# Peptides against a protein of PDB entry 3J47, part 69

Target 1, 121 residues: chain A of PDB entry 3J47
Amino acid sequence: IRLTNQLKSLKGLQSKLKDVVEYLDKVINKELPINHTILGKLQDVFNLLPNLGTPDDDEIDVENHDRINISNNLQKALTVKTNDELMVIYISNLVRSIIAFDDLIENKIQNKKIQEQRVKD

## One batch from the design tools (peptide; made by RFdiffusion4, then SolubleMPNN)

Design b2_p21_5_s2 (from b2_p21_5, 14 letters changed)
Fold by OpenDDE base, seed 3:
Structure b2_p21_5_s2 (fold): chain B 121 residues (1-121), chain A 21 residues (1-21)
Amino acid sequence: as target 1 above (121 residues)
Amino acid sequence: DLINQLTNLQKQLKEILEQFK
């Protein structure tokens, strides 16, 4: 029962994180206008991420080092048993921010559809 | 600048999603 509920919650988080990526694709493709409130909530999500490589190390290729440091810091955050409490607080705040972001995206998509219908009538 | 930040953000979120597969 407890493990099944944790797996269900993790699958729900994965789905909402996918919806965030699909929203960012639509904003990058200019299908949706940039919403500064949504962007602020995304920044709050990333400020809660344990430092995805602030470079406190001089000189090597910014484009390949960001991928390795993000993957290593995520793997280190997920594999290092020494910060389980900070990781639980972090994941809880990340989940809250992603839910609030998803609700805001849905409300903006619905409002755009209502405006597009009113211009056709 | 903002589009590059959004593209970087999207890349980071995709990398997180791949760790949950």
Scores: peptide ipSAE 0.019, ipTM 0.515, DockQ to the pose 0.100
Fold by OpenDDE base, seed 1:
Structure b2_p21_5_s2 (fold): chain B 121 residues (1-121), chain A 21 residues (1-21)
Amino acid sequence: as target 1 above (121 residues)
Amino acid sequence: DLINQLTNLQKQLKEILEQFK
């Protein structure tokens, strides 16, 4: 029962992450206008993410040395799976941020559909 | 710049998504 609920929650998180990627694809393809509020919330998500840096992608200007140390500890927790507590805190914050971001995406997609209908009528 | 940042963010999200497969 607990493992099935964790797997269901993880699948739900995976679906929401996919919806975020599909939103970013539409913004990159200029199908959707850039929304700075959505991007700001996405940046908040990434500031909670461990820097999953490919060892070859240059310098994101990290103005906050203390946030880097927290991110590195979270990265170590995820990569090494030795610090389950930090991993749980990380996943919990990530899930909250992704839910809030998904709700914002849905609201913007709905608003765009309403505007496109009003232009056709 | 902003499109490159979005593309990088998308790459990172895809990498996270692959860790859950």
Scores: peptide ipSAE 0.019, ipTM 0.563, DockQ to the pose 0.064
Fold by OpenDDE base, seed 4:
Structure b2_p21_5_s2 (fold): chain B 121 residues (1-121), chain A 21 residues (1-21)
Amino acid sequence: as target 1 above (121 residues)
Amino acid sequence: DLINQLTNLQKQLKEILEQFK
């Protein structure tokens, strides 16, 4: 159940990243103003981070502490009324956090495959 | 400057999206 939820949340995150890219295209093309829609799309992606990060309440692993810290740092970054230049910094930090979550999910998938192989041998 | 930063960021987001395909 846990891995299926993480994969579902990852697909949700992928969809929101696509929406951010499409927005950035419109901003680069001067079709849209920078400030409010970037913040909204960043908030939309941020609202998916808790769904990536439901720890089973029983696993206080180092990974869960890092996920909570990443979520709190992103929340602190997204709650600040910021100038347009600071929004780019927040997106960059969000991207780094997304990569870290992707790497974490891939590591969990690989660990599961290794365990399934060891049970077949 | 800001447009170049947004263009760089868009490139990074596209690279991430390709890793999810």
Scores: peptide ipSAE 0.018, ipTM 0.421, DockQ to the pose 0.062
Fold by OpenDDE base, seed 5:
Structure b2_p21_5_s2 (fold): chain B 121 residues (1-121), chain A 21 residues (1-21)
Amino acid sequence: as target 1 above (121 residues)
Amino acid sequence: DLINQLTNLQKQLKEILEQFK
């Protein structure tokens, strides 16, 4: 029972990881549009990955060094992508705030003109 | 109030434009 449940859970995780890889391949090939919600969740998963790239000072075999370098390159690529996404969100919120402020200025100018007309009548 | 908000916004936009040079 316990071993069967662990094997079922591991197979379920492997299937989900395969679905993520297939999704990324389709996005890279431009077969699917980029979904920012999926990318954000993927970033959260990778931010939860242990930094495989801090070898505590034990002599790690050449095979582990290549895996560590791949993990560090992946973490770096995701950090850069996260920073770019946060920058786009920041700029988008800034632009929205500027537009809302312009609308407020125009409304204030119009209200002032209406008040000045009512004082002349 | 409004003039101070405009001046602050103009400052923030200049700081952003300097980061893209």
Scores: peptide ipSAE 0.018, ipTM 0.491, DockQ to the pose 0.019

Design b2_p21_5_s3 (from b2_p21_5, 13 letters changed)
Fold by OpenDDE base, seed 2:
Structure b2_p21_5_s3 (fold): chain B 121 residues (1-121), chain A 21 residues (1-21)
Amino acid sequence: as target 1 above (121 residues)
Amino acid sequence: SLLQQLTNLQKQLEEVLKQFQ
């Protein structure tokens, strides 16, 4: 039950991310006008992504191998845990941002439809 | 509504977070 709900939630998030991509594609294709507010919030989302790629911890000196292995395993575990926690916080903020974008996207789509109808009349 | 679906997703994510904490 818990795993199924997590998977369902993740699939929902994936679907919403797809909707954002489709919106961006429509903007790129000039089907929708650029909304700088949406783009700014999307940039904020990307800036909140934890940098998963700090490989630089490998260069510290060879001599204290046993205590360093426990400390590195703990630090790696803490870093992984922190990265996972940060990733979850990030995903939560992403979801909140996507919710805010949805209203803007829907408003833009509706405004475009209204404008297209006015040009045909 | 889409907003309701996203709100539900957020709630589920928060529940997942509580399990890691």
Scores: peptide ipSAE 0.032, ipTM 0.646, DockQ to the pose 0.071; fails the geometry check
Fold by OpenDDE base, seed 5:
Structure b2_p21_5_s3 (fold): chain B 121 residues (1-121), chain A 21 residues (1-21)
Amino acid sequence: as target 1 above (121 residues)
Amino acid sequence: SLLQQLTNLQKQLEEVLKQFQ
């Protein structure tokens, strides 16, 4: 019973990971549109992964070097995406500021017109 | 960088906004 449940859970996890890989392949191949919600959740998963790229100071076996490079590439990709998310937030705030500024300009133009009309009356 | 350019634009807009206040 316990081993069967562990095997079932592991198979379930393997299936989910396979689905993620297949999704990413389809996105890379432009067969599916990018879903930012899925990508955000995927980043959360990767942020929970242990840093596979801390070289244990012990002798660099060639196999460890490839794993370190893969981990560094993953961390770099996550950093790039985090920077892109921060950029989107920044642009959104900038756009809000521009809209508020435009509204202020329009309000001042209207107020000036009202004052000019009151002086003519 | 693009970020520096955007930051500069933000600063310019803020300075213009201050002139209107």
Scores: peptide ipSAE 0.029, ipTM 0.655, DockQ to the pose 0.016
Fold by OpenDDE base, seed 3:
Structure b2_p21_5_s3 (fold): chain B 121 residues (1-121), chain A 21 residues (1-21)
Amino acid sequence: as target 1 above (121 residues)
Amino acid sequence: SLLQQLTNLQKQLEEVLKQFQ
């Protein structure tokens, strides 16, 4: 029972990882747009992965080194892309806030002028 | 106006965001 459940869980994980790889391939080939929610979840997964790039220098077989380099390059690329996207969103929100603030100032100036005119009449 | 420039900047940023969707 325990072994069967572990095997089922591992097969389920393998299937999910395959789906992620297929999704990433489609995104790389521009067949699908980048979904930021999926990308964010993928980043969470990579952040939970042990930093494979800090294995003690001495005993890493060449095959593990290539996989580690690919993983680190992918993680770095995802981090850079996310930072750029977050920066664009931040600037957009900042601009919207400035516009709203300008409208508020204009409304306050107009209200003051109306009150001053009513006191003079 | 500064407001119009900011509005145009917002529009450009939104267009860039659409290219990533």
Scores: peptide ipSAE 0.033, ipTM 0.642, DockQ to the pose 0.024
Fold by OpenDDE base, seed 1:
Structure b2_p21_5_s3 (fold): chain B 121 residues (1-121), chain A 21 residues (1-21)
Amino acid sequence: as target 1 above (121 residues)
Amino acid sequence: SLLQQLTNLQKQLEEVLKQFQ
């Protein structure tokens, strides 16, 4: 019973991972726009993945070590790329906010000058 | 002035954005 439930859960997880891969392939092929919320959640999942590469000390399977290094490098590359994309979005929004604030200040200065001129007339 | 500081910050941020595009 317990083992059967674990197997069912693993099969469900495998199906969900397949759906994620299909989504990523569509994004890579420019069939779908990049959704940063989905990518952020995907990164959270990758960050929660135990380093599949802490070999328990005893069995150095050479094949596992190469896959682990590739996985770690891929995870690092994906993390860096998403952080850079989020940073660009953040800076873009910050610049837009600063421009809007500058325009607001300039408009207030002009309105004050107009009011001061009307009081002198 | 605050306005000059904001203008300078904008220019710096725009330059950073150009490096990422």
Scores: peptide ipSAE 0.036, ipTM 0.684, DockQ to the pose 0.021

Design b2_p21_5_s4 (from b2_p21_5, 14 letters changed)
Fold by OpenDDE base, seed 2:
Structure b2_p21_5_s4 (fold): chain B 121 residues (1-121), chain A 21 residues (1-21)
Amino acid sequence: as target 1 above (121 residues)
Amino acid sequence: SLQEQLTNLQKQLQQILEQFK
């Protein structure tokens, strides 16, 4: 029961993250207008996340040593898919932030698809 | 640029998603 609920919660988070990626793809491709409210929420999410180092940010900002360690721990926790305490904290924060705007993202994507279909008919 | 920030954000989210596979 407990493991099943955790797995279901993680699957839910995964689905929401996919929606966000799809939204960003649509914005990048200029298929959707930039929504500053959504972007602000996403920025808040990532400010709560330790810097998931893109491999290309060789900028060893020495000042962020604590953030780098936290990032590595988060990445490790996510990779191993363990109920690490740090992972739980970060995922909980992500979930709370994403839930707040996921419905808006999904609605925007759906509305765009409907408009594209109407233009094709 | 804003577009660059969005691209970076997308990459970060994709990396997170890959951890759930």
Scores: peptide ipSAE 0.029, ipTM 0.622, DockQ to the pose 0.075
Fold by OpenDDE base, seed 1:
Structure b2_p21_5_s4 (fold): chain B 121 residues (1-121), chain A 21 residues (1-21)
Amino acid sequence: as target 1 above (121 residues)
Amino acid sequence: SLQEQLTNLQKQLQQILEQFK
């Protein structure tokens, strides 16, 4: 029961993260306008994740090593049982923030799909 | 640039997603 609930929670998190990625892809591709409210909330998520360090624009060359270290630290936090407490903290903060704007993301994606369908009809 | 920041953010989220696969 407990493990199943944890797996369900992780799957839910994965789905929400996927929605965020899909939204960002649409923004990057200029399919959706930049929404600073969504992006601001997303930035707040990353600011709450000490290991996900926003790449400060200024250190281009150290960035790959730091990203690798961040990815490794995150991977370690997610895969190593000894880091379960840290993982829970990060995931909890991430989930709280993502839930707060998930509906907004979905609404924007849906509205765009409706507009695209209206243009095809 | 803002575009680079968005791309970076997207990559970071993708990396997180890959850890759940």
Scores: peptide ipSAE 0.029, ipTM 0.618, DockQ to the pose 0.072
Fold by OpenDDE base, seed 3:
Structure b2_p21_5_s4 (fold): chain B 121 residues (1-121), chain A 21 residues (1-21)
Amino acid sequence: as target 1 above (121 residues)
Amino acid sequence: SLQEQLTNLQKQLQQILEQFK
């Protein structure tokens, strides 16, 4: 029972994440206008990712480090037993943000498709 | 650029999705 509920929850999250990716693809392709509210909330969640700082390297190489580090830190957080508490907080915030804007994303995608069809007719 | 940021965000979300497969 517990495992089945966890799998169902993960499948739900996966579906919502796909919607966000599809939205971002449309924004990147200039098919949809940038929604700063959605992007701001997503950015906030990703910025709350635990900086899984490598414990040992004291050298703050300041400049190039941020973007590559977030991806690597996310991968490490997802694959390695990292700070479980910070990971839980991150995932919880991500889920909340995705759920909050999922309907808005879907509605915007649909509205744009309808508008494009009307221009072709 | 903003477009690069969006592309990076998309990539991160794809990575999360791959962990759930």
Scores: peptide ipSAE 0.027, ipTM 0.619, DockQ to the pose 0.101
Fold by OpenDDE base, seed 4:
Structure b2_p21_5_s4 (fold): chain B 121 residues (1-121), chain A 21 residues (1-21)
Amino acid sequence: as target 1 above (121 residues)
Amino acid sequence: SLQEQLTNLQKQLQQILEQFK
């Protein structure tokens, strides 16, 4: 039950993120006007996001001595854990921000689709 | 430019979406 609810919540987040990407694509293509309030909030969220490091950053050339490796691995593990925990916090903030604008984004996309259909008819 | 910022933002969101696949 709890895992299913978490998975459902993640799927919901994925859907909302997709909607934001679609919104941004329309703004980039000048199909929708720029909303500076939305963009400002999104920028604030991304400035808070931990470096979503490509796994390539974990290949720090730790050719050096075993003790440094353990300490670095622990520091890396703590950093990774901290980054993961921070990521959850930031994703939660992102979700809250996206939910706050979800209706606005959806309404704008729908209104634009209706206008495009009316021009084709 | 504003266009560049929007493109970068879109890229970042896409990277997050790829982590859910």
Scores: peptide ipSAE 0.025, ipTM 0.620, DockQ to the pose 0.064

Design b2_p21_6_s1 (from b2_p21_6, 13 letters changed)
Fold by OpenDDE base, seed 4:
Structure b2_p21_6_s1 (fold): chain B 121 residues (1-121), chain A 21 residues (1-21)
Amino acid sequence: as target 1 above (121 residues)
Amino acid sequence: TRLLNLLKEKQQILEELKKLL
């Protein structure tokens, strides 16, 4: 149940991120008028993201190649860290599921032994 | 039958875990 809900939440986030990208592409292609209120809210979301180094695309004057590389390295490091954390959570949930199956199997074996004893008495 | 299926499912999960380690 919890893992299915996490996967559903992640798929919902992925769909929303895709809708944002598709909106931005339509604005860049001049298919939609620039909505400054939507753009401001997107900027607020990016500013609330824990230091996924987005150099403001508005400061691309000549010194930013090192900031873009540091940003890309920080984004890669955060992506790797997030992947490792998700892997540890996945393994921990798998191990907990195996233990819960062991306890279930043992309880069923014990209940069967008790029934077989009651039929012999 | 049902207990044997649970044992097989447990064994499959353990073999999947061994492939990830």
Scores: peptide ipSAE 0.020, ipTM 0.593, DockQ to the pose 0.022
Fold by OpenDDE base, seed 5:
Order: C-alpha cells, then sequence, then structure tokens
Structure b2_p21_6_s1 (fold): chain B 121 residues (1-121), chain A 21 residues (1-21)
C-alpha cells in the first residue's frame, strides 16, 4: 500500500512535469499566449528548487558548497529570465493599451466632426 | 477641453514608452 501510493504520486508528478515542459515549448514557439497565472506558479516552483538541494545542516563536504553555488546561480538565472519575460509582457500590454487608446481618440474626433457637420446643415 | 486632455495623455504615454525602449 505505501509503496504503491508513492509510485502513484511520483507518476502524477512526472505527468505534471511533462505538461509543464509541453506548455513551455508551446509558449517558446508562440503557439500559445503566455498565461500569467501559470508563469507565477512556475516562479514558485523555481523558488522551491534551491530548498531541494540543501541537505539539512550536517554534511559540510566540499561537494555541497559547489552544489549550493550551482543551485543559487540556476535560481538567479531563472529569476532574471522570468523577470525579463514579465517585463516584455508588461510592455506588450502597455503598447496594446496605447493603441486601443489612440483608436478611441480617433473615433471620438471623427464623431465630433460628424456632429459639428450635422449642426451646420 | 476633454479631447485635448486625452491627446496630452497619449503624448505623455508615448514619451514614457520611448524612455523605456
Amino acid sequence: as target 1 above (121 residues)
Amino acid sequence: TRLLNLLKEKQQILEELKKLL
């Protein structure tokens, strides 16, 4: 029973990890729009990765210092990359909002000109 | 008046975007 439940949980984790990879590949290929909620959850997962590489405080082996430095460098690289992606998405949404605002202004100018013509006739 | 304010806001947002790029 305990071993069967652990195997089921591990298979479930493997399936979810595969779904995440497939989602990231589709996002990289621009086949899917970036979902901010999924990206935030991926950030949370990446922020937990360093905590998986700290054995509890009882093995000061030289190998652990290099693993901790590699884990910290990987976390920093993933955090920077994700921050850059969030900035690109933020800028893209800002640009879209500016375009929509421009269209609103132009439509309002045209509607005003049409009203001013109707008052002269 | 309101149309002139919207045009000014548009110009400000465009200048802020140019500083970010």
Scores: peptide ipSAE 0.020, ipTM 0.597, DockQ to the pose 0.015
Fold by OpenDDE base, seed 2:
Structure b2_p21_6_s1 (fold): chain B 121 residues (1-121), chain A 21 residues (1-21)
Amino acid sequence: as target 1 above (121 residues)
Amino acid sequence: TRLLNLLKEKQQILEELKKLL
């Protein structure tokens, strides 16, 4: 259930990003008038996006070196956080499997005791 | 025999969990 909901949410985001690209392509092709309010909101979204790109080796400006290091540290921190969240989900599923297996063993023990009682009567 | 194997498998999974925590 949880993984299916995450995949559905990600597919929903991908569809919305595609709709934005198709809008921008139509504006570039002059099929739609430029809406400055939409472009301003898209610029705000892009300015809020963490730079998760590998710096292309072509930005050798000494002022960008600190921004590149901050970007790489942020990308690493987001990757570590994502891995830790996935690890917690894995452990939680393992614990649920162990509990379900324990209940199965106990049910088999009880069924055996009931059969042994019915053979003595 | 089968019940004893299930108990051993449970114990193995618990020991694997203790190594991950």
Scores: peptide ipSAE 0.021, ipTM 0.612, DockQ to the pose 0.015
Fold by OpenDDE base, seed 3:
Structure b2_p21_6_s1 (fold): chain B 121 residues (1-121), chain A 21 residues (1-21)
Amino acid sequence: as target 1 above (121 residues)
Amino acid sequence: TRLLNLLKEKQQILEELKKLL
């Protein structure tokens, strides 16, 4: 349920982002007049986006080469974080499997002892 | 036989866990 709702919300966001891109392309191509109210709202949305291009460490150097490197650094940080989260999930599943094997082994040992007692009586 | 295989699988998972931690 929660994952399905998140996927539906993400798909809805993706559709809206596509509609925004298509609008901007039509404005760039001069097919539509510039609406300053829409552009202002888009600027507000971009200002509310977490900077997908600043690590929280102070070095201002102004060249358009850094924005590509910073996008790569954030993509790398998101990839590392995703890998670490997947590793924790994997470890948690391994621990659950170990516990389930312990319980299964103990239950089989007990069942064997009970059967050996019934054959002696 | 089957119980010994489960013990081996448990030991393998434990060694994989130790390599990840």
Scores: peptide ipSAE 0.023, ipTM 0.618, DockQ to the pose 0.016

Design b2_p21_6_s2 (from b2_p21_6, 13 letters changed)
Fold by OpenDDE base, seed 5:
Structure b2_p21_6_s2 (fold): chain B 121 residues (1-121), chain A 21 residues (1-21)
Amino acid sequence: as target 1 above (121 residues)
Amino acid sequence: TELLNLLKEKDQILQQLKDLL
């Protein structure tokens, strides 16, 4: 019973990881728009991965200490890179929103001027 | 005149940003 449940949970996790890879591939290929909520959740998963690859401090064979440090540094670098990419996308969306609001304001001002001219004629 | 030139410069920068996005 316990081993069967663990195997079922692991197969479920493997299927979800595959769904994530297929989503990321579609986003990279520009087939799907970037979803910030999905990327934020993926980032949370990446932030939890260092705790999955550190054996308890009592099982760190001195021979694996360099590999663990390299893995932790690589993971920290991937997290920072993902944060910077999300920040650039967020800033780009803010700039698009500001431009769209500026256009909306200008269009409203022009429409008001046209109405004021029509009332004077 | 100066304020009108600053507004035109702003509109040009906004158009360049639109053409890039």
Scores: peptide ipSAE 0.021, ipTM 0.565, DockQ to the pose 0.012
Fold by OpenDDE base, seed 4:
Structure b2_p21_6_s2 (fold): chain B 121 residues (1-121), chain A 21 residues (1-21)
Amino acid sequence: as target 1 above (121 residues)
Amino acid sequence: TELLNLLKEKDQILQQLKDLL
């Protein structure tokens, strides 16, 4: 239940991220007019996101080796956390596959028992 | 009898895993 909910929440986030990418692609392709309010909110989201390891090299001169190290440490911590979360999701999917396989075997055994009973009657 | 007990034990473990998931 908890892990199914986490996987569902992550799939929901992935769908929303895909919708954002598709929106941005449509804006880039000039299929949709630039909405400055949406772009501003996306910028606010990216500014609130812990630095995920690519500030595109667009201009802020800030001589702070400390911010680069904090960003790299935060990126490393997020990468480790993401790897651990992906590992948990992977184990979850394995366990779900094992459960589904067991339910299949049980159904097959039950069907076989029903057939063996019908041959004895 | 033994096979039935092993099946019941497996079903319990699988149910615990289902509840955790």
Scores: peptide ipSAE 0.027, ipTM 0.586, DockQ to the pose 0.015; fails the geometry check
Fold by OpenDDE base, seed 2:
Structure b2_p21_6_s2 (fold): chain B 121 residues (1-121), chain A 21 residues (1-21)
Amino acid sequence: as target 1 above (121 residues)
Amino acid sequence: TELLNLLKEKDQILQQLKDLL
């Protein structure tokens, strides 16, 4: 029972990974529009993957070394893109905070002018 | 005094934003 459930879960994961590859190929070929929400979720999944590029020392055949280097370059590219997206979100939140602070200062200036006018009347 | 301090704080935040861009 436990082993059969693990094999069924692994086969389900393999099917889902195939569907993701087919989706990415269609996006690369411009057959489908780029969905930024799907790409963001895929990036989150790749950022949660353990570094595929630390083989602790034991005998990797030359054919696996090229695949590991390609996977590491892809993971680095996804990490850089995620960092750039987070930077844009950070700057956008900073700008929003500055605008909100400007509005607060302007509201305080207006309230002061209204109070000074009421003391003259 | 308080309004002048808020204006100075705004100018500091704007300068930090300019140094980041």
Scores: peptide ipSAE 0.028, ipTM 0.639, DockQ to the pose 0.014
Fold by OpenDDE base, seed 3:
Structure b2_p21_6_s2 (fold): chain B 121 residues (1-121), chain A 21 residues (1-21)
Amino acid sequence: as target 1 above (121 residues)
Amino acid sequence: TELLNLLKEKDQILQQLKDLL
């Protein structure tokens, strides 16, 4: 029973990881727009990944040191790239919010001017 | 006059940003 449940959970995880890869490939190929909610959840998954480059301090096998450095460099590169992409998205959304606020102010000024003209006539 | 010109320049920059997004 316990082993069967672990195998079922692992198969379920493998299926979900495949769905994430297929989604990322479609985003890279520009077939789908970037979904910020999916990127945030993906970032949470990467932050929860055990540091593939901290061997728990009890098995420094010298052959793993190069693989550990490669995995740490990859994780660091992915984190930096994801942070830069999220920063560009945040700035773009902030700019859109400023534009929408400016349009709202201009509409209020125009409406006030129309009311002041109607009171003078 | 100067404030009105600055507002127009800002509106042009905002419109260029709107056309890019």
Scores: peptide ipSAE 0.025, ipTM 0.610, DockQ to the pose 0.013

